# Peptides against a protein of PDB entry 2AZE, part 120

Target 1, 148 residues: chain A of PDB entry 2AZE
Amino acid sequence: AQECQNLEVERQRRLERIKQKQSQLQELILQQIAFKNLVQRNRHAEQQASRPPPPNSVIHLPFIIVNTSKKTVIDCSISNDKFEYLFNFDNTFEIHDDIEVLKRMGMACGLESGSCSAEDLKMARSLVPKALEPYVTEMAQGTVGGVF
Target 2, 101 residues: chain B of PDB entry 2AZE
Amino acid sequence: GRLEGLTQDLRQLQESEQQLDHLMNICTTQLRLLSEDTDSQRLAYVTCQDLRSIADPAEQMVMVIKAPPETQLQAVDSSENFQISLKSKQGPIDVFLCPEE

## One batch from the design tools (peptide; made by RFdiffusion4, then SolubleMPNN)

Design b1_p19_6_s3 (from b1_p19_6, 11 letters changed)
Fold by OpenDDE base, seed 5:
Structure b1_p19_6_s3 (fold): chain B 148 residues (1-148), chain C 101 residues (1-101), chain A 19 residues (1-19)
Amino acid sequence: as target 1 above (148 residues)
Amino acid sequence: as target 2 above (101 residues)
Amino acid sequence: SVKNFTLTEIRSKPIHLTL
C-alpha cells in the first residue's frame, strides 16, 4: 500500500539520520576525552616539574600540522600582512588537525579504533559525565549502531 | 499488521534520536565548559616531544600552522603538483617549525 | 623536570599574494 511505502521511506530516512548522529556523537565524545586527558596530563606534569613549560616550547590548541620528508624542497611565499601563505612542495606531504594529533598521542585512550585496554577504558569513562559512560563502553566494545 | 508495525518503528526511532540528541547536548556542554575555563585552555597544549611521536623531525619536517577561525586551506597532492595555500579573514597566520632536537 | 623546546617561525620575503 502507498501509505506503508511512504512510512518505509520515512523509516529509512530516520535510520540514516540516526547513523549520522551516532558518528557525530562518537567524535564529540572522543574530542571531550582527548581534551580533558591532555589537560590532566599537562597539569600533572607541571605539578611534578613545579613550573610551567617555557612559553615558546608548547603549542596551544587549535593548530594544524604539516609533515613531509626532510628531503622535500619547500618554497614558501607569505603576504606582507601574513594573511596569505603559499607552500609549494616537490614531493608529497601530510596534513593533520589537532584532534588527529591528540588521537595519535593516545589522548583518546584508543577508543577511536573501537579497541582499548581495561585501563584505557577506565580512563575514558572517568573523563565523561555519567550519562555518557554507557556509550563509551559500547564504543570500546564496537557495539555502537543499535537502536536505543 | 504492516502499517501498525511501521508506525511503531517510527515512534521508536524518534525516541532513539531524542536520546542521541540529549547525549550530544551533554557533550557540547562539556566542550563549552572546557572552552570557558581559563586554566583548562592554558593547559590545552602539546609539546615538540608530542609531535615527534607523530612525525620524528629527524626524518620528517614538521610544520605547525596557527590560524584564526574561518581561515581557508587548500591542499593539492598529486603526481604533478604538491601545494598548500592559506588565506585568513580574521588575522595573521603563524607558521612554526619543530626543531630536530 | 621540564625539557625545553623552541618553535621557530618560518620566514620568507614578504610578497603580494593572491589565492
Scores: peptide ipSAE 0.027, ipTM 0.863, DockQ to the pose 0.028
Fold by OpenDDE base, seed 4:
Structure b1_p19_6_s3 (fold): chain B 148 residues (1-148), chain C 101 residues (1-101), chain A 19 residues (1-19)
Amino acid sequence: as target 1 above (148 residues)
Amino acid sequence: as target 2 above (101 residues)
Amino acid sequence: SVKNFTLTEIRSKPIHLTL
């Protein structure tokens, strides 16, 4: 019946929306874990050093990274007010946002790839509210995606 | 029947989505708390050593860009053109080089 | 211990950079 077809379309629409939200939630969880883990790491490091690092020796979030071979020639044009930049490279480059940097640093405990050791999983769970722990576990197991 | 089954499915999906929304709210709240916590923001930094784990300055130039919110970034990476364009509407853009050891 | 280093700001003018 046409009514059933309409409901099936709606069902598919909702399933897709849920899938999108699951992806967004996973990213948010990873960000939370990464940020808290970073803060925890730095707090510990500063305690051990008995002082904070010099202001010009660290890069506070947010930021992006551009990397290219040292042999790459870069032409950089900067507006007078520094509102506009133009970089021309003679070879390929890479761009990484701060979240990606944190993930590669291991700040997300490997949860982003489902390659989470028992210790990493324990850390990840400890960095989220209790309500999110089951989801973190599912992420680690690769079982996210079911309707709950 | 089929209609009843589909109707039930939609109700269950709605409930599932509400649960997701709840979890997302929790997560978003935590992120906001982090952004509002002065100590956390003070400690939310990486070092040059951290960046070396991404790209070794001995072999790679590592450039850090700090731009105001809503800054436009356009990147072209092809054999014909390698370009990054940045346009800010809310303030100056800062660009730094990570020094080599 | 926290390692110390300095960030070098790119000159606020058109430059040709070869490292």
Scores: peptide ipSAE 0.025, ipTM 0.863, DockQ to the pose 0.030
Fold by OpenDDE base, seed 2:
Structure b1_p19_6_s3 (fold): chain B 148 residues (1-148), chain C 101 residues (1-101), chain A 19 residues (1-19)
Amino acid sequence: as target 1 above (148 residues)
Amino acid sequence: as target 2 above (101 residues)
Amino acid sequence: SVKNFTLTEIRSKPIHLTL
């Protein structure tokens, strides 16, 4: 009985670890898709325009964004070497990393929310190695982890 | 018996975890390849138009922060205090505003 | 398509920002 109890504890531990790894893998897949899709989009756009965008018109990854109402008053203190910033707002703000921005741009093809059209899923599959395609399909269907 | 069943379950979970590890390695490799590809990094950018699609500067002020790796970010968002603190150890931080138009 | 616009850098000194 004690041996079975020990194995049950181990089983639960492994299940939790697997769950965490599944989450990590999904995020990695989304990042890969988003990045590759972004690069592809921009490559195509530059080819169509026959020139790159002006240097001051683009923001290269990585970055974060902060957004707040245009009526929000912001006091910004910056160190001389620009190593330190302090922003004080008089109202609420939002922070988003570049990955979240890419997701909201649709660069992850809606895979992050399981809202993939057939075309979105096709695109997502095309942006990952063959070995990852089944997992992408499972993500789109919301069936990841069904074997556990 | 139950012992044999649990033992079998653990083996199956081990195999599943190994497969996950393998897939994660594939993903990590792909991301590394992207980071090492100069052309890909050159093309890894967004525009103000992209940002407007997320938060329209007509209604929202959109501030972009470019910070070195491992930059510390502390944010307080409460009814009593609204603050963001950035501290970099590796280099300067750049902050930009996305124009409304 | 690519549209022309510029990013505006925030001043590197204490500022009071109001839009």
Scores: peptide ipSAE 0.027, ipTM 0.864, DockQ to the pose 0.030
Fold by OpenDDE base, seed 3:
Structure b1_p19_6_s3 (fold): chain B 148 residues (1-148), chain C 101 residues (1-101), chain A 19 residues (1-19)
Amino acid sequence: as target 1 above (148 residues)
Amino acid sequence: as target 2 above (101 residues)
Amino acid sequence: SVKNFTLTEIRSKPIHLTL
C-alpha cells in the first residue's frame, strides 16, 4: 500500500514536470521560428537596399519595451552611473519582452495563437529542423497538451 | 494489479519525457547555433517602424530598455502606484524613446 | 500587481525574464 502511494506521488510529479517541459518546448520553438524569421527578413531587406540600415534606426536584441498612454506623466530618476532607474507613472503601463514583440510582429507566423494560415504554417515548418515539424503542426492545430 | 499499472505508467511517462528532452535538445542546439553566428546576431534587430506597429507612438509612448544580463526589474501596477525600478549590477542601462515620426 | 523580474540572456540572446 505504501509502495503504491509512493509511486502515485512520483507519477504526479512526473506528469507535472512533463507538462512544464511541453510548455518550455513550445516556447523554444516559437523563439527559434521568430528569431530565424526576423534574421531572414532583415537579410532580405538589406540585400534589396544594398546596405544595412542606419545604426541609430535599429534596436538589436535583447531589449524590453515599456509603453503607456502619451498622456501618462512619467517621472524618471537615474543614478549617476546609470545602473539604477526609477520610473513613476500616473497611469497604467505595459511591459513587453523582445520575444513578445517579435510574436506581435508576426515573426512566429501566428503559431503562438493558432492563427496560422497555410502559408504561415509552411514558413514555420521551414524554419525548424525536420524532427520538430510534427510538433509545429500540432501547435498550429492546438492539439498539443496530452502526454504521449 | 495496481502496482503493475503504476509501474507501467511510470515507464511510459519516462519514455514521453525522454522524447521531450530530445526535442528540447534539438531546439537548444538550434538556438545556440544562432547565438554563435555573428551574421545572425548582426541581423537580429527591429526597427522603429516595427515598434510602431506594436504600439503606435501617436497613441502610446514607447520606451526601449537595453540592460545587461541579471538586471532586476520591479514593476508595480496598481490603482495607487505605478512604478518600474531597474537595477543593474553589470553595467549601465540604456533607455530610448521611440519617436512618433 | 507587483512583478519582479531578472533579465537574463538565453542561448539565442533574446531576453528571458525570470521571477
Scores: peptide ipSAE 0.024, ipTM 0.874, DockQ to the pose 0.333

Design b1_p19_6_s4 (from b1_p19_6, 10 letters changed)
Fold by OpenDDE base, seed 4:
Structure b1_p19_6_s4 (fold): chain B 148 residues (1-148), chain C 101 residues (1-101), chain A 19 residues (1-19)
Amino acid sequence: as target 1 above (148 residues)
Amino acid sequence: as target 2 above (101 residues)
Amino acid sequence: STITITLTEIRSKPIHLVL
């Protein structure tokens, strides 16, 4: 009885760890797809324009964005060495990392929500190694919950 | 019996976790390769137009923060305090503002 | 140093925040 109880506890621990790793893997896959898709988009765009964009017109990854109402007053204090910043807002703000920005741009092909079109899924599959394609398919179908 | 069932479950879960670890290693390797590819990194950028598609400066002010790795970010968003604090350990932080379209 | 920023001050051109 006690042995069974101990094994049950271990089973639950492992199940939870697997669930966490599944989430991590999904995020990694989304990042890979988003990055490769972004690079592909920009490469194509630069080829069509026959020149790269001006250096000051683009933001290279990694980055974070903060957005707030245009009416929001921001008080910014920075250290002399620019190692420390303090922003005080008089109203609410939003913070987004670059991955979230890429997802909202559609760079993850809608895979993040499991709402992929056939074309989006095809693109997503094309941007990962073959070993990851089944997982991408399961992500699109919402069937990742299985243990393999 | 129950004991045999649990033992079998644990073995299967171990195999499943090993498979997950393998897939994660593949994925992290791909990401590392992207990070190490100079051309890919050159092309890993967004534009102000991209950012406007997320938060249009016509309605929202958009700040871009570029900070070194391991920069600490503290944010407070409450009715009584709206604050963002950044502390870098490895270099200066740069902040940019995107214009309206 | 401290600065106060509003959108009306920077809406026309991209800027780099420096104090």
Scores: peptide ipSAE 0.052, ipTM 0.872, DockQ to the pose 0.034
Fold by OpenDDE base, seed 1:
Structure b1_p19_6_s4 (fold): chain B 148 residues (1-148), chain C 101 residues (1-101), chain A 19 residues (1-19)
Amino acid sequence: as target 1 above (148 residues)
Amino acid sequence: as target 2 above (101 residues)
Amino acid sequence: STITITLTEIRSKPIHLVL
């Protein structure tokens, strides 16, 4: 009985680990899709424009954004060497990383939110190695979670 | 029996995890390839228009932070305090405001 | 040093925050 109990504990441990890895994999896939889609978009745009955008008109990854009401008052203290910043707000703010920004831009094809159309799914699949395509499909269908 | 069943389950889970690890390795490899590709990195950018689509400066102030790796970021968002602290040891931090239009 | 960002300081073009 004790041996079985030990194995059951281990089973649960492994199941939880797998669950966590599945979540991590999904995030990695979304990141990959988002990045590649972004690059593809920009490449196409630059080709159409026949030139790169002005250097100061774009923000290269990585970055973080902070957004708050335009009515929010922000006091910013900056060290002389710009190594330290302190922002004080008089109201709430939001902070987002670049990946989240890309997702909200639709760069992950809506795969992250179940809003992946057939065309979006097609795009998503095209942006990952063949070995990952089945998993992308599962993500779109919400069928991730089974034992491989 | 129960013991044999559990043992078999564990073996199957191990195989499943190995497959999962393999897929993760593929993903991380692809991401690394992107990071190593100069053209991809050159094209890995967003525009102010993109940011406006996420948080329109007509209603929201959008501040962009470019910081070196390992920059310490501390954020406090409570009724008593609203604060962001950035501390870099690898270089200067750049902060930009997106225009309203 | 310190800079205060207010509604009236929002511009129509990108601003690099420097003091």
Scores: peptide ipSAE 0.048, ipTM 0.872, DockQ to the pose 0.034
Fold by OpenDDE base, seed 3:
Structure b1_p19_6_s4 (fold): chain B 148 residues (1-148), chain C 101 residues (1-101), chain A 19 residues (1-19)
Amino acid sequence: as target 1 above (148 residues)
Amino acid sequence: as target 2 above (101 residues)
Amino acid sequence: STITITLTEIRSKPIHLVL
């Protein structure tokens, strides 16, 4: 009885670990798709323009975004070496990492919400190795999460 | 019996986890290849137009922060305090404002 | 050092915040 109980505890532990890894894998897939799609977009755009964009017109990854109402007052304290920043807002703000920005730009093809079109899904599949294509399909259908 | 069933379940879970690890390794490898490719990194950028598409500067101020790896970020968003603290140990932090137009 | 960021500091081009 005690042995079975111990194994059941271990079973639950492993199930939770697998669930966590599934989430991590999905995020990794989305990152891969988003990055490759972004690079592809920009490469095409630069080819069409026959030149790269001006250096000051683009923001290279990695970065984070902080957005707030344009009416929000922000006090910023910066150390002399610029190693430390302190921002004080008089209203609420939002923080987004670059991956979330790419998702909102559609670079993940809507796969993050399982709402991608047929063309989006085709693009997503084309941006991952063959071994990951079935998983991408499952993500698009919202069927990921089972124990296999 | 029950014990045999549980043992079998654990073996199956181990196999599932191994498959999952394999897929994760594939993804990690692909991301590493991207990070090592100079041309890809050169092309890994967004524009101000991109940022305006997700947060309209007509209504929202958009601040871009570029920080070195391992930079500590602490944020407080409550009714009494709205604060972001950044602490870098590997270099200076850059802050940019996205233009409205 | 401390600065206050306001709407008036938002420009037509991306600006680097320097203090």
Scores: peptide ipSAE 0.055, ipTM 0.871, DockQ to the pose 0.036
Fold by OpenDDE base, seed 2:
Parts: structure tokens; C-alpha cells; sequence
Structure b1_p19_6_s4 (fold): chain B 148 residues (1-148), chain C 101 residues (1-101), chain A 19 residues (1-19)
């Protein structure tokens, strides 16, 4: 019936929306874990060294990185006020945000790929509020995706 | 019937979405707390060593860009034109390389 | 191809660009 058809469409719409939100939540969780883990790492490191690192040796968040072959020629144009940049490359390049960097550093405990050791999972769980722990567990197991 | 079943499904999906929204709110709150905590932000950094761990400096050039959040980034990957354009409306953009490179 | 996005959007919806 027409009414059933309308509701089927709405059902699919809602399912898609939920799926998108699930993806967003997972990313937010990864960000939270990565940030907290990074802060914890650095706090410990500075305590062990009894001093902060030299200011020019660190890059504070947020940032993005662009990487390309060392052989790539890059032409850069910068406005006087540094509000505008234009980079021209003669070859391909990659862009990564700071979250991607943190993930590759292992700050998300391998949760992003479902490659968590028991220790990694323990760390990940410890870095989120209790309400999020079950979701973290499911992410580690690769079982996220259903409607709850 | 089928109509009643679909109606029930939609109600269940609504409840599921509300639960999801709740979890997202918890998560975003935690992120905001981190962003507003001065000590956390002081410690929210990576080193050039960290960057080297993910991009081999022997083969790759790594450029770091620090820009305001609303900065527009345009990337072109045409075979005839490889380009990145950055346009900030809120402040200057800083671009640099790691000193070790 | 061309991608235009804000850094805020990248943060909220991370993308990996290989161009």
C-alpha cells in the first residue's frame, strides 16, 4: 500500500541517518582516545625528562600535513598577510589531518582498524566515559553496525 | 499487519537514534573539555620524530600547516595540475618543515 | 578532480586525500 511504501522510504532514510551517525560517533571516540592518549604520553614524557621539549621541536594541534616525494617540485605563493597560500606541485601529494597522524602513531590504540591487543583495549576503555565503553569494545571487535 | 510493523520499526529506530545522539553528546562534551583545558592543550602536540615515524623523511617531504579551523582548503589532483590552495578568513596560516629534515 | 573543504570539516569528518 501507499502508506507502507511511504514508511519503507522513511525507514530507509532513518537507517541511513543512523549509519552516518554511527560513523561519526566512532570517529569522535577515536579522536577522544587519541587526544587523551597523546596528552598522557606527553605528560609522562615531560615528567621523566623533568622539562618540556624545546618549543621549536613540537607541533601543537591542530594541524594538517602534506607529504610528497622529495623529488616533487613545489612552488609556493603566499599573500603578504599570510592569509592565502597557493602550492603547485609537479607530482602527486597526500594530505593528512592531525587525527590521521595520531592514528598512525598508535594513539587510538589500533581501535580504528580493530587491531587492538588486550593492553590496547584496556587503554582505550580507560580513556572514555563509562557510557562509551561498550561501544569501544564493539569497535575493537568489529561488531559495530547494528541498530541498538 | 505490515503497516503496524513498520510503524513499530520506526519507533524503535527513533529510540535507537536518540540513544546514539546521547552517546555523541557525551563524546563531544569530552572533546570540548579537552579543548578548553589549558594543561591538556599545552600537552597536545606531536614531535618531528612522531612525524618521521609515519612518513619516511628519506623519501618524503613533510610539510606542516597550521591554520584557523575555518580555513578553506582546495586540492586539485589533475594529472596536469597538482595544487593546494589555502584561504583563511580568521588569521594567518603558518607553513613549515620539521627542522630535522 | 578537485576537493574543497574547510579544516573544520576535515576535523569533524576526516578525509585522507591522495592527489
Amino acid sequence: as target 1 above (148 residues)
Amino acid sequence: as target 2 above (101 residues)
Amino acid sequence: STITITLTEIRSKPIHLVL
Scores: peptide ipSAE 0.157, ipTM 0.888, DockQ to the pose 0.710; fails the geometry check

Design b1_p19_7_s2 (from b1_p19_7, 9 letters changed)
Fold by OpenDDE base, seed 5:
Structure b1_p19_7_s2 (fold): chain B 148 residues (1-148), chain C 101 residues (1-101), chain A 19 residues (1-19)
Amino acid sequence: as target 1 above (148 residues)
Amino acid sequence: as target 2 above (101 residues)
Amino acid sequence: SSLQRHQQLREIRKKLEAS
């Protein structure tokens, strides 16, 4: 009885660990797709333009975005060396990391929400190693979660 | 019996986890390759137009923060306090606004 | 390095959202 109980605890532990790893893998895949897709987009755009964009016109990863109403009053204090910033807002704000921005830009092909068109899915698959393609398909179908 | 069943389950889970670990290793390797590729890093950017597409500066102020690794970020968003604190130990933090036009 | 920093920032954000 005690032995079985120990194994049951271990079973549950492993199941939870697998679940966590699945989530991590999905996020990693999304990051990979989004990043590669972004690079591909920009490469193509620069080729078409025959020159890169002005240096100050682009924002390289990584970055964080903070957005708030234009009516929001923001007080900012900065240390002399710019090592420390303090922002005080009089209203709510939103924080988005770069990957979230990329997702909203469609760089993850809608895979993050399982809303991929056939073309989106094709693109997503093309941006990952062959070994990951089945998982991408499962993500698109929303069938990830089973123990394989 | 019950013991045998549980043992079998654990074996199956072990195999599943190993497969999962393998996939994760592949993925992390790809990400590392991207991080080490100079051309990819050069092309890893968004434009203010991209940001406007998701957060219109006509209605929203869009502030961009570029911070060194291991920068501490503290944010409070409540009725009593709306605050963002940034503290870097490795270098200066860059903050700028995305233009409206 | 850029991606590594990205991951770090993401972790920070996750902590903030979870807090």
Scores: peptide ipSAE 0.023, ipTM 0.883, DockQ to the pose 0.223; fails the geometry check
Fold by OpenDDE base, seed 3:
Structure b1_p19_7_s2 (fold): chain B 148 residues (1-148), chain C 101 residues (1-101), chain A 19 residues (1-19)
Amino acid sequence: as target 1 above (148 residues)
Amino acid sequence: as target 2 above (101 residues)
Amino acid sequence: SSLQRHQQLREIRKKLEAS
């Protein structure tokens, strides 16, 4: 019947939306863990050090990283007010946002790739509210994806 | 029947989505707290050593871009064109290499 | 805030990846 067909279409739409929200939630969790872990690391480091890191040695979030071979020739055009930049490369490049950098630094405890040690998982759980701990566990086990 | 089954499925999916929304709200709240905490923002940084650890400086150059909100970024990475375009609306864009590089 | 700006940059990144 037409009514059943309509409901099936709606079911599929909702399933897709849920899938998207699951991905978004996982990313939000990773961001939270990464940020808190980074702050914790730096706080501890500064407490142990006699002074904060030199200002020219740190990069505050947010930022974007562009990396390419040292052999890559880069031509740069900059507007007078520095509002516009144009970079031309003679070879391929990569762009990474700050979250990806933090993940590669291990700030997300390997949760993003399911490579958490017992200690990593403990750290990850400690950096989220209690309500999120079960989801963190599921992420570590790779069991996220089902409808609950 | 089929209709009853579909109706039940939709109700269950609605409950699942509501649970996800709740968890997402919790995450968003935590991120807001971090955003509003001055000390956390002060400590939200990476070092040049951190960047060197993820991109081998012997092989790669690392360019850092710090842009204001609402900045437009367009990138083309093909065999015929390798280009990055940046356009800010709210202020100057800062681009630099790690000092150690 | 830095986190708010980060989210905006994330959206830009997503657009680039989708294009």
Scores: peptide ipSAE 0.024, ipTM 0.883, DockQ to the pose 0.193; fails the geometry check
Fold by OpenDDE base, seed 4:
Order: structure tokens, then sequence, then C-alpha cells
Structure b1_p19_7_s2 (fold): chain B 148 residues (1-148), chain C 101 residues (1-101), chain A 19 residues (1-19)
């Protein structure tokens, strides 16, 4: 009947909303793990060195990077106040945000691809509150997506 | 019947979504704590070596952009145009190259 | 905050990729 059909529509709507939230949660978890892991790495490194790195040798978040072939010619125009930049390239380029950089660095423990070692998984779990650990496990196994 | 089954499904989905919302709240709280912790922010950095590890400067030039909040970024990457435009409203933009060595 | 800036930049990138 029409009532059943209406409920079917609502059911589908809720399923889609849940799916969207699952994606958002996964990204948030990856960010959390990546940031905490980065901080932990650097803290340990500084402790080992007994000093912070040279100020101009590090890049603090947030940032983005642009990479292109070394052969690419880049023309740059900068406003006097440095509020505006214009870059013209003669070839293709790539833009990556800091989170993507962290992922590629392994700061998310390979969890982003659903393929991490036992040690990586252990690290990932240690960097989130207990309530999130089961979800981290599911991400590692590639079993995220079911309704819970 | 079908109606009863659908009704039950909706209740279960509601419960699932509530659980999901709870997890998201926990996660966002953790991220906020990180953003508010001065020591964490001090340690939230990468090195040029890190960047070299992901984008080999032997083949790729790596440019770093640090921009204030609310900065506008527009990029065109097509066969005819390759352009990046940055416009800040809250301060100067810092751009520098990651050294190859 | 720094995190807020992170999010803003990521949102910008997402918009660019979606276009």
Amino acid sequence: as target 1 above (148 residues)
Amino acid sequence: as target 2 above (101 residues)
Amino acid sequence: SSLQRHQQLREIRKKLEAS
C-alpha cells in the first residue's frame, strides 16, 4: 500500500544518510590518527635530539603543497601585500592538502586504504578513544558499511 | 507483515544513526582538543624530508603554500590553462619551495 | 585555530576537485 511505499522511501533516505555519515566519520578518524601520530613522532624525535628542529626546517600545519615536473615553467605574480598570488604553469600540476600528505607519510597507519599491518593497527587503535576502536578495526578489515 | 517489518527496520536504523552520531561527536571532540593544545600545535609539522619522501624532488618540484583562514584558492588544470590563484582576506600568504636536498 | 584552517583548506580543495 501507499503507507508501505512511504516507509520504503524513508528507509532508503535513512540508509543514504547513514552512509554519508559513515564516510565523514572515517575521514575524521583518519585525521585524528594522522595528527596524533605526527605529534607523537615529532615529540619523540625532539626528545631524542634533545632540541627542537631548526625553525626554518619544518612546515607547520596547515599547509598545502603543489607539485609539478621540474621541467614545468612557472610564472608567479604576487601583490605588494602578498594577499594575492597568481601562478601560471606550462604543464599540469597537482595539489595536495596537509591531510593527504600525512596519509602518504603513513601517519594514518595505512588505515585509509584498509590495508595495515598488525603493528599499524595497534598504533591506530592506541590513538583513538576506546569507543572508536571497533570502528578502526572495521576500517582495517574493510568491513565498514554495515548497519550497526 | 510488510508494514511491521518496515517499521522495525526504521527503528533499527534510527538506533544505528544515533550510535554513529555519538561516535562522530567523540571524534570531533578529540580533534578540537588537538587544535586547542598548544604543545600539539607546536609539534604539528612536517619536514622537507617528509615531503621529499612523498614527492620526489628529483623529478618533481614541491611548492608549499601557507595561507590564512578564509583564503580563496582557484585552480585550473586543463589542456589550455594551468593556473592557481590565491586570494587572502586575513593576511599575507607564504609560499616557498621545498629544497631538493 | 589551526585545525579550523586545515578544514577550510580541505573544503576548498574538495570544491576544486568537484568542479
Scores: peptide ipSAE 0.024, ipTM 0.883, DockQ to the pose 0.206
Fold by OpenDDE base, seed 1:
Structure b1_p19_7_s2 (fold): chain B 148 residues (1-148), chain C 101 residues (1-101), chain A 19 residues (1-19)
Amino acid sequence: as target 1 above (148 residues)
Amino acid sequence: as target 2 above (101 residues)
Amino acid sequence: SSLQRHQQLREIRKKLEAS
C-alpha cells in the first residue's frame, strides 16, 4: 500500500538522520574530552611550575596550523589592514585545525581511532558526564552504530 | 502486518533519536560551560613543543594562524596550484611561525 | 617569545606599512 511505502521512506530518512547525529555526537564527545584533558594537563603543569607560562610562549585556542616542507617556497600577499592573506606555495601543504592538533597530541585519549588503552579509557570516561560514559565505552570498543 | 511492523519501527527510531538528542544536548552544554569558564579558556592552549611533537620543524615549517570568527579560509592543493586564501571580516589576522627550537 | 611571526610575513608587512 501507498502508506507502507511512505513509511518506508520515512524510516530510511530517520535512519540516515540518526547516523548523522551519531557522527556529530562522537565528534562533540571527542572535543569535550580533548578540551578538558588539555585544560587539566596545563593546570597541572602550571601548578608544578608554580606559575603560568610566559604569555607569548603559548597558543590559545582557536587556531589553525599550516605545515609544509622547510624547502617549500612561500609567497605571501597581505592587505594593508591585515584582513586578507594570500599564500602561494610551490609544493603541497597541510592544514590542521586545533581539534585535530589536540587529537594528534593524544588529548582525546586515542578514542578517535579506537586505540584506547585501559588507562586511556578510564581518563576519557572521567572527562565526560555520567550519561555519556556508555557512549564513550562504545566508541572505544568500536560498537557505535547500533540503534538506541 | 507490514504496516504495524513499520509503525513499530518508526516508534523505536523516534525513541532512539530522542535519546541521541538528549546526549547531544548534554555534550553541547558541557562544551558551552567550558567556553564560558574564564579559567578553562585561559588554560586552553598548546605550546610550540606540542606543535613540534606532531609536526617536526626540523623537517617542516609550522605556521600558526589566529583569525577572528567568521574568517574565510580557502585552500587549493593540486599539482598546478598550491594556495591558501584568508579573508577576515571582523579584524586583522595574526600569523606566527613555530620556531624549530 | 616562543612564537614568532613568519619572517617572510614580517618583511611583507614592513613593506606594506611603509608604502
Scores: peptide ipSAE 0.017, ipTM 0.873, DockQ to the pose 0.027; fails the geometry check

